Peptides against a protein of PDB entry 9GMZ. Designs and how they scored, part 234

Target 1, 343 residues: chain A of PDB entry 9GMZ
Amino acid sequence: TGFPLELLTRPATERLAYFENYTVAHPRLKEVYEILMRTIAEPAGASFIFVYGASGVGKTTLRLRVEQKLTELALPKLESDRARVPVVGIEAIAPESRYFNWKEYYTRALITLEEPLIDHKFDYGVRGISRDNFGKINVESKVVAPALRRALENALIHRHPDVFFVDEAQHFGKVASGYKLQDQLDCLKSLANMTGILHCLLGTYELLTFRNLSGQLSRRSVDIHFRRYCADSPEDVQAFKSVLLTFQQHLPLAETPNLVDHWEYFYERTLGCIGTLKDWLKRVLSDALDREATTITLKDLQKRALSVAQCQKMFKEIQEGERQLSETEADVQNLRSALGLGA

## One batch from the design tools (peptide; made by RFdiffusion4, then SolubleMPNN)

Design b2_p23_7_s1 (from b2_p23_7, 12 letters changed)
Fold by OpenDDE base, seed 5:
Structure b2_p23_7_s1 (fold): chain B 343 residues (1-343), chain A 23 residues (1-23)
Amino acid sequence: as target 1 above (343 residues)
Amino acid sequence: MQAWLDELRAENLRAWDEGVTIP
């Protein structure tokens, strides 16, 4: 089924907003979603979930969809437990300095966890943390990182979310020394252990560095690889074409563009990453709506495509990540074989 | 406007859950 035809009579802003909010339920997204939802429901003693994959594969879309679903599932219980927050999700910020800004991280986490709509207000016991007249958390600049951490620990314990999401979590790893990265991991472990809250870190293949640094993390973590579609797999090519067909039907234009016939060009400029594809189509749709165009042309696509040089850089990063994972899988198979367990 | 967008979002979420987004 296509977009609601009524959109054609609506302002360009509404038409664009429809497409921006539209999510394609593509096979890899659905698979990872099901694994993630199951793991959140039954962590089996895990303190961490790592979701890693290419930039633009759709990790943020996955996070938001899981947050929505967990919220929906919690609604019946939230009527009786007004203190509970079912899920909290933040984005890790790229540090401006060589050091991750924990103060900013804790502040953002507290602000997100303590939404104004929560009826049950909690006192964190920290001076300089207050609520405004709208119930929004305000953190004074004088509040130090250890105090913010204690406030967050107390808030997480009190609100008891099923999971704490951190998107763009590779930004924890931008510390120049392996020692500092270990300290950051120890801080995250301590937060998870002190609160009993499951943490889900979503990021690029740079998150593999976190997995390799701590044998203790490996015992308490579940790994989920969010794979791109590969052109050497007939099934992946078919799935990618199906995604193009779905987007073709959900672009709110008077004439349906033929995206599927150009699937190789779309693949070349997205590397099989559906988030990259969606963002490209959003830009092209915005341009088309601004011109009051009836459809999207190949020329419109070319104007907003990533350059070949950008794609080559992204592809090298993907290949390195995929290689590291394939080596890990081979190591597991070798270990199983050495243990006399069938491959 | 917002209510209508919220309805469209809800429909998209239902379609996603039902797996009817990809033909």
Scores: peptide ipSAE 0.016, ipTM 0.506, DockQ to the pose 0.683
Fold by OpenDDE base, seed 1:
Structure b2_p23_7_s1 (fold): chain B 343 residues (1-343), chain A 23 residues (1-23)
Amino acid sequence: as target 1 above (343 residues)
Amino acid sequence: MQAWLDELRAENLRAWDEGVTIP
C-alpha cells in the first residue's frame, strides 16, 4: 500500500502537502521515541534531557511526535484542569550578536505557552505584556529580559507542562566566551529548578560542549543519542533501504520511481540521515510536479542533491560528535578499570 | 530481510492511518 491514488487527480499543492506531512516510522526514530517518552514519564529526579544527533537525523520529527502523543494522553485530564498545558515546544534562534538573545527566547516561550485557544487566561503580573483581541500576546519593547523571565517562570508553574522542549538548543552555546556559556547554562538550570519543569534540549553534537560545561548538570541530566544509520552495519543498511522503499511508495507520482536501486547514492548524499533524505525528496518532488512529470529520474535527484563538499563537511562534524560520545564510553571503561571493577 | 521490510512498511502505514501526521 502507498499513497492514495486519488491524489494523482489532485492539484500539485495537495500532492506535495501529502508527502510533506508523511512520516516514516523508522527503527531509530521508534527507539529514541520510546526512550524519550519513558524518560518524560519517569524522570527520576532529572531536570534535563539532552537529545543529540546529526543535523537532519530527524530530531524535529521526534519532538513533534512526542508533543502530539503527550497532548493526546492529556486530553481526558484537560477537561478537569483547563489551566494545564501538556507540553511546550520552541526552537532556539541563532544569535545575531555575540550573545544569546534571552529576551527573544522568553518572548517566544510565553507566546507558545499562551495560545489564543486557551480559555484560562493568566495574569503575568508584568506591565507591558498584554493580549490582543485575538488572544495573542503582545510584549512592549520596554519590557526587559528579567521581567520576561519572571513572567515565564510564573506561566510555567501555572500551566505545569510535563516537558519543555527546546529544539536547535546548540544555539545556547553560540556565544563569544566560555564565561558566557556558563551563564547561559546557569540561566537554564535556574529556570528548571524554579519552575520544577523538566527541560528537553534537542540539538546537534555541538550541544555536547554545552552539556559538558557543568558537572552539576551531569547529575540531573539524561542523555539520548539519536544515531544516524551506518553503512558498516548490515542492519542499518537494511533499515535505510526500507525507508527508501517506503518513500518510493508514498511519492504521489503516476510511475513509482526506483529509489532502492540507487541506495548507495542516497546514502552518500544523506550520510544515513532520514530528515536530510526526506528534504531532498521533497525538493525533487516539487520540481517533478512543476514539470508535470510522471516519475523521478536520477538526473532529477542529482539536480537537488547536496554537493560532495557539503557532504564532506557534514560528515566531519558527525565523526567528531560520534568520537566524543565514544570517548565517553571509553571514559566509563577507564573509570571502571581505575575503580578496580574490571572490563 | 523481506519480511522485516514488509513489517516496517506495515507499521508506517498503520502510523499514517492512525493519524500520526505531523501537522
Scores: peptide ipSAE 0.023, ipTM 0.516, DockQ to the pose 0.075; fails the geometry check
Fold by OpenDDE base, seed 2:
Structure b2_p23_7_s1 (fold): chain B 343 residues (1-343), chain A 23 residues (1-23)
Amino acid sequence: as target 1 above (343 residues)
Amino acid sequence: MQAWLDELRAENLRAWDEGVTIP
């Protein structure tokens, strides 16, 4: 089924909003979603989940979908436990300085934990943390990072989410010294251990460097690779074409554009990343709606495509990440072979 | 307007739960 035909009579803003909010359930997203949901339900002593993949592969879409599902599943319990937050999701911010801003991280986490709709006032035990007249947490500038950490620990224990999501988690790794990176890992590990809350770090392949620094985290972490679609796999090509078909049916235009016949061009400019594809189509749709166009043309697509140079840069980053994972798998196989465990 | 968008979002979420919508 395509988009609701009623959208054609609606304002451009509603038509665009429909497409923005439309999520294509594609095989890689579904696979990772199922693995992630199962791991959250049964962490088996894991304290961390790492979800890594290319920029624009759809990690944010995955996170949001899991957050929605966990919230939905928690609704019956939330009626009895009004203090509970089923899931917390934050985005790690790239530090302006050479140091990760833990104060900002803790503040954002606290603000996210304190949804305005939670009637249960929690005393964080920290002076300078208050609720404003709108029920939002206000953190005074004088509150120091260690105090905010304690407040967050207490809040996480009290709100007991099933998982704590940190998107763009590669930003934890942007510390110039290996020592500081280890300290950050130890800080996160300590937070997870002290609260008993499962942490899910989503990020680019740069997260692998962060993950590999702590051999001890390997025993208490689940790794999930969110792969892009690869043009050398017939199954992946078919899945990518199917996504294009779905998108063309859900573009709220009077005439359905033919995206599928141009699949190679879409692949060239997205590298098999569905988020990149969606963002591209969103830009093109916006332009089409502004012009009151009946359809999208190849020329419209070309106008909003990533440059070849941008794609080449992104592809190099992907190849390096995929290489690191392949080496790790090969190392495991070599270790197994060396141990006399058959391949 | 908002209620209609919320309905569309809810429908999309339901469709997502039903499985991979690959036509």
Scores: peptide ipSAE 0.016, ipTM 0.536, DockQ to the pose 0.825; fails the geometry check
Fold by OpenDDE base, seed 4:
Structure b2_p23_7_s1 (fold): chain B 343 residues (1-343), chain A 23 residues (1-23)
Amino acid sequence: as target 1 above (343 residues)
Amino acid sequence: MQAWLDELRAENLRAWDEGVTIP
């Protein structure tokens, strides 16, 4: 099964949009999706879920898919409870300064939570938060971070989402000199505790720093490692090749490119990260469509590939993250062995 | 255009939920 052949008669914008919206249900994504969905349904007293993995592994795709599924599952209930929002997801912004902007975070969270045309007027209890004629939330610049936090707490309690997603959550780790990362974690913990809303933080391996700093968060968190595909695993190589096969079938081009024969090159330049692969193919597809090309070539791929230097940098970051996880797993195993518990 | 994209998105999502195996 490939792309709808009718796309070949459609504008380049529609062809590109098809591929952008196409999601390959690859094994690691399915696995993490199932774990995440189960954990959201049955958090077992957890207040946090941490989803960590390499940049470009597909965390945003995972989030969006879970958000959509939770929304679909909630639709029958939303007919009876028009105040409820099933899920809220935001992306944490990299601060321009050396400190995380909580005011902006709370503002974005409020906007995202309340942007649905929810007919029910909710009083946030804070002056300077209003809805426009289109139902969009406007937050006046005079509203301070503590007031925005209270508004968000009230909104989360009232809307009662099953989960609050924060993508790129490693940006909480960007703390100004003299501030502690612990203070950021305490703020998040307090928000989760005050609202009773499960928080899911998605990010890079830098999120492991959050896990290590808060023994209290560790007791109330579920960790999900979104692994890349590894070239030393025959199963992972096969899965990666299957993803390439699927993508080549879903590129809306007149001639199907042979991506699978170049799997090693794709692996070299993506490090087994499917999001990186998709973004690469998207850029190449865009170039091909702009030229009205019938297919993509190796030269087209090479023009849009990450440089070896970029891949080397990304790989070092991945290796450090994987090492930290391996050490933690070994430490747990050693502790279990020392306690007389089986490994 | 938007309605057609929405349909394609919906189809992709259904296919994902149906567990379309990557061959």
Scores: peptide ipSAE 0.020, ipTM 0.570, DockQ to the pose 0.719; fails the geometry check

Design b2_p23_7_s2 (from b2_p23_7, 11 letters changed)
Fold by OpenDDE base, seed 4:
Formats: structure tokens, sequence, C-alpha cells
Structure b2_p23_7_s2 (fold): chain B 343 residues (1-343), chain A 23 residues (1-23)
């Protein structure tokens, strides 16, 4: 079990691409994947799924895996329903302005939903939205946000995806006052309600602010906590070491580096976040390949590690998020106990 | 390169089904 040995004779670009595309199916990722897939299949009247967790925990990897699986499951139906898109996933971008750019959001959603491979021309009911000769959607600058919203609503209804993913969804909150954030959430809620399409927002613990601002969203939302691995849990430590072992075996180098023996250092600089770990190893692998090195050394790792100051900042943000969740869980338990319901 | 990436995706899919062997 490891990388294909033939990669050692391949160009550095192919070796790096192998590792970039390699995904470790680690326990927390599998758990969240299963919960998310089940929730998408059986939303039970939910309009929203919130997936929150530390930056670099692997939320984008989760999204991509779910998108892939939903696409695979839809293939038999796509043969009969050529208008269907099984899943749509976008990344929310932090606005340059103090206001969230809904026009840009709707444009990106439309572009992503209407991939060039969809042979069926759909009339969006909006002038200034066209497909080029390559099937790419072009939105004229004159098209206003309300028109783009209507186009997206129509497209979502017609294409009927099982879920609409918004990655980095915390960016909705970074620029908005509490009032503006509520308006944004109400807009998303309205879009979900009008289209009947389940929305999944993936993001950092900043998404908890969204959940708390709208008591109405909480009634129609499913929450999924994508936890990092914790050093105080022997099971989590073992899982983290197993991930290191797996990455060690899948680094396309002539000599297998010993990552597992340095697990504490990896944990210190990733905070138990596997995405952060993968990105770190990717940078180090790239450097090693550029030097035609046979292996990765501790010095190579140290050169590309996050600084202690960066880790401390990230850890504070994680602790605050974990605290907020723990308090919410405790409050629910206290409420249940007060109601005479068992915990 | 596309075929190789597709093969890698298939291998990754198989790995998802097999799971990470925790030693």
Amino acid sequence: as target 1 above (343 residues)
Amino acid sequence: MQEYLEALRAENEAAWDEGVTIP
C-alpha cells in the first residue's frame, strides 16, 4: 500500500499532482462524510446544512468528495434527465467592499451550475446571460443582482441539484454588521425555500454566529461539526499518527520519509487539522522534487512549517469555536434536564 | 495526464471504500 512506484520515473509535476490528488480517508472525514451524505439523502425538511470546523480541517476535501459521490450516484439518472445537475458547489469569496457582492455570488453560482458539458440550452428568463461557443456562461455587466437571482432560482429549479454547496461561507459574516448578516441569511433562506434546493454552508466556527442570529434558520438546519484531532484523546492521537503513516507511504519519493516519529511536531504545527498537514507536506514535497531529493528531512519540514505565532492564533480561534459549541451542547443538556428529559 | 488523474481518482475512491488502515 503506497504510491505507484512508476511515479519515481515520472516528471516532478506528475509526482506532485499525484500527492495533490491523493486524499486520506481519515476517521473524522469519513464520519462527517457519512453524516453529510445521509443528511443530503434524507434532509427531513431541513433547508440548510451547516458544516463548521477549524480552518484546514478538510472541509473543501469533504465537499469535493461529496460532490464526486453525488455525481456518481446521479449518473444513471443523468442519462435519462440531461437537464439535471446532481450537485453545485461554489466558494464564497471575501468581498473587497464592506458589503457582500450578491451579484458576484449569483454569477458564480450560475457559472458553476451551468457547466459547458450541459448540452441542453436553458433559458434563464434573463437578458444578458448567454453561453459562448465553448458553452461557458457569460453574464453581461448590465445584469443586476435581482435578475441574476431569478436566473439562479430558475436554473436551480430546472437543474434540481441534490444540494447547493457554499464553501468558505464564513465570508458572508466578515463584512456585515449583525443586521446585514441577518439580511444575507434571509436571502439565502429565501433562495432555498423558493427553489426547494438544500443548501450546505461549509466554513469556520464563524458560521456559529449565523446559526445564532437566526432562530428561524436553526429550526430548518442540520449542524455538522467537523472536529479536528485532539491530543488529549488517545484515539484521536492514534488516528493522527495513522494519517501521518498514510501520507508517508504516499509521498512519491525514492526513500520513504519517517513522519510518524515526528507526530508531536506535526500536531504542534497543524493543530490536528489534516488539510493543514496535507498543504504543509505538499509544499515540502514540491521543494524536495525541485531539488531532486530522494527524501524529506526534518529540516525540509521546518522550512515550510507554520510559525508558532500563526499556530497560536489559529489555536485561539479553534478554542473559541469549540467553547461556543460546548456551551451550546451544555445548554441543550441543561434544558433537557430541566424539562425532565434524560440527557 | 487526464487519464492518469482519472486513474488516481479511481484509486482514491477505492481507498475511501477500503478505509485508512489504522495500525
Scores: peptide ipSAE 0.028, ipTM 0.543, DockQ to the pose 0.596
Fold by OpenDDE base, seed 2:
Structure b2_p23_7_s2 (fold): chain B 343 residues (1-343), chain A 23 residues (1-23)
Amino acid sequence: as target 1 above (343 residues)
Amino acid sequence: MQEYLEALRAENEAAWDEGVTIP
């Protein structure tokens, strides 16, 4: 099944929007989705879920799909409990300063949690937090981080989301000292513990640095590795080709491009990351639509491809992350062997 | 346009729930 043929008569904006909104349910995404949904439903005393993987692997797509599903599942309950928010998702911002801006984090979390559609005004017990005439939260600049934290704690308790998502969570780690990173982790732990809300941190392999610093986090966290497709695995290659096949069928062009025959080139320039692939195809589709082209050519792909240098840099970062995980697995095996447990 | 995008989202969500296997 391909794109609706009616799209060929529609404006370029609608054709592009179709492809942008189209999500391939590829095997790795489905696997991680199932694990994540199960973990959210049955956290078994976990306070944190860590989802880590390469940049462009599809973590944001995963988050959005989980948010949609949790919202759908909550709809019957939301009719009776209008104060409830099923899920909260924010993106952590890279600090402009050497210090993570907790004030900004709490402010963004509050703003996201308190969508205008929530009729029930919650008194945060903090002066300088108000709702405008449109129901949007306004936080005055004078409100300090500890007050915003208390407001967020109260809001999370009152709204009781099933999970609190923090995307790009590796930005918590961008502090100059290990001590400051530990303090940040302790703040997050405290927030999760005080609210009873499960936190899901999504990010790059830089999230693994959080694990090395806190043996206590590891006891209360579930790990989910969102792997890329690897060219050394025949199954992964087949899955990657299948994704290319699906995308070529869902590009709203008059002539279906042959992406599958160029799978090696697509792999070379995406490193097996489907998000990177989708973003690339989106750029190329946009160019094709602007030119009223009937199809996509290899030349069109080459114009929007990541450079070899960019791919090499990204690949080194991936390899380092994959290596760290492999070492951790080896350490577990060594520990098991030392304990007299079979490897 | 918004209704169209919502319909496309709903279709994509339905396809997700049906567990569309990539061939």
Scores: peptide ipSAE 0.021, ipTM 0.609, DockQ to the pose 0.639
Fold by OpenDDE base, seed 3:
Structure b2_p23_7_s2 (fold): chain B 343 residues (1-343), chain A 23 residues (1-23)
Amino acid sequence: as target 1 above (343 residues)
Amino acid sequence: MQEYLEALRAENEAAWDEGVTIP
């Protein structure tokens, strides 16, 4: 089924909002979703989940879908426990400075945990944290990072989410000169241990460097690789074409564009990353709606495509990440062989 | 508008759930 035809009579803003909110349940997204939901339900002593994959593969879409589902599943319990938050999701900000800003992280986490819909006021035990008349948290500039951490620990314990999501978590790897990335890992590990809350870090392949630094985290972490679609796999090509077919049916335009016939061009400019594809189509749709166009053309696509240079850079980053994972798999096989366990 | 977008989200969610087995 395509988009609701009634959208053709609606404002451009509503048509664009439809496409923005539309999520294609593509095979890799479903697979990772199932693994993630299972791991959240039964963490089996894990304190961390690492979800890594290419930029634009769809990690944020995955997070939002899981957040939604966990919220739905929690609704019956939230009536009895008004203090509980079922899930918390934040995005780690790239620091303007060469080091991760923990104060900003803790502040954002607190603000997200304490959405205005929570009627139950919590005392954080920290001077300089207040709520306005709308329940919004205000943090005074004088409040230091260690105090904000204690406030977050207390809030996480009190609200008891099933999982704490951190998107773009590779930004934890940005350490100032003289500091160790291990200290950042130890800080996160301590937060998870002190709160008893499962942390899910979503990010690029740079998370592998972060994960590999702590042999102690490896024992208490679950790894989920969110793979892109590969052009050398017939099954992946078919899945990618099926996503294009679905998107062309859900573009709220009078004439359905033929995206599938241009699959190679879409693949070239997205590297098999569905989030990158969706963002591209969103930009093109916005332009088409602004012109009151009946369809989108190849020229419209070309105008909003990533440059070849951008794609080449992104592809190198992907290849390096995929290589590191393949080497790790080979190392496991070599270790098993060396232990006499067989291949 | 908001109610319509919420209905569209719910439809998209239903279509997702048909394709995903939740443990």
Scores: peptide ipSAE 0.028, ipTM 0.470, DockQ to the pose 0.332; fails the geometry check
Fold by OpenDDE base, seed 1:
Structure b2_p23_7_s2 (fold): chain B 343 residues (1-343), chain A 23 residues (1-23)
Amino acid sequence: as target 1 above (343 residues)
Amino acid sequence: MQEYLEALRAENEAAWDEGVTIP
């Protein structure tokens, strides 16, 4: 089914909002979703899940869908357990300095845990953390990072989410030294261990740096690779064309644009990343709606496409990440072969 | 080809919420 035809009579803002809120259930997203949901249900003693993938592959979309599903599954239990939060999701912010801002991280995590209209007031046991008359958490400037950590530990234990999501988690790694990166990982490990809450870190291939730094993390972590679609795979090309057809039918325009016939150009400028594709089409749709255009043309696409230089840079970063993962798989095979376990 | 792509799309959309139940 395409978009509701009634949208053609609606304001441009409603038409754009429809497309923004529309999510394609593409094969790779569904596969990673199923693996992630299964791992959350049965962590088998893991304290961490790492989700690696290219920028714009759809990691945020994956997180939001899992958060929605976990919330829906928890609804019957939340009627009896008013203290429980089913899931908490935050985005890690890039540090403005050479140091990660733990105070901001803990503050944002606390705010997110308490945003649900939970009638159950929690005492954080920390002076300078209060709720305003609207239920919003206020953290006084005098509250130090160690006190906020203790407040978050207590809140996580009390609310007991099934998983704690951290999106853009590669920002933990943007620290000036390997020693500081290890200290940050030890802080996250300690938080997971003290609370008993499963942590899921979603990020770019820069997150692989965390995998290599701690042999102890590897024993308590599950790795999930969110792959892009590859042009050398016929199945991946068919899936990518199917996504284009789906978006083509869900663009709220009077005349359905032919996106599928231009699939190679879309692939060239997205590198098989569906999030990059959606963001591109959103920009083009916004321009078309502003002009009251009946359809989208190739010229409209070209105006909002990533430059060749941007695509080349992104592709190098993807190739390096895919190489690191393939080497790890090859290292496992080499280890198995060296152990006398058949390949 | 279009019919195949439409069928694949419809299958993917229909099966989206069909997944792992967390106990």
Scores: peptide ipSAE 0.025, ipTM 0.465, DockQ to the pose 0.099; fails the geometry check

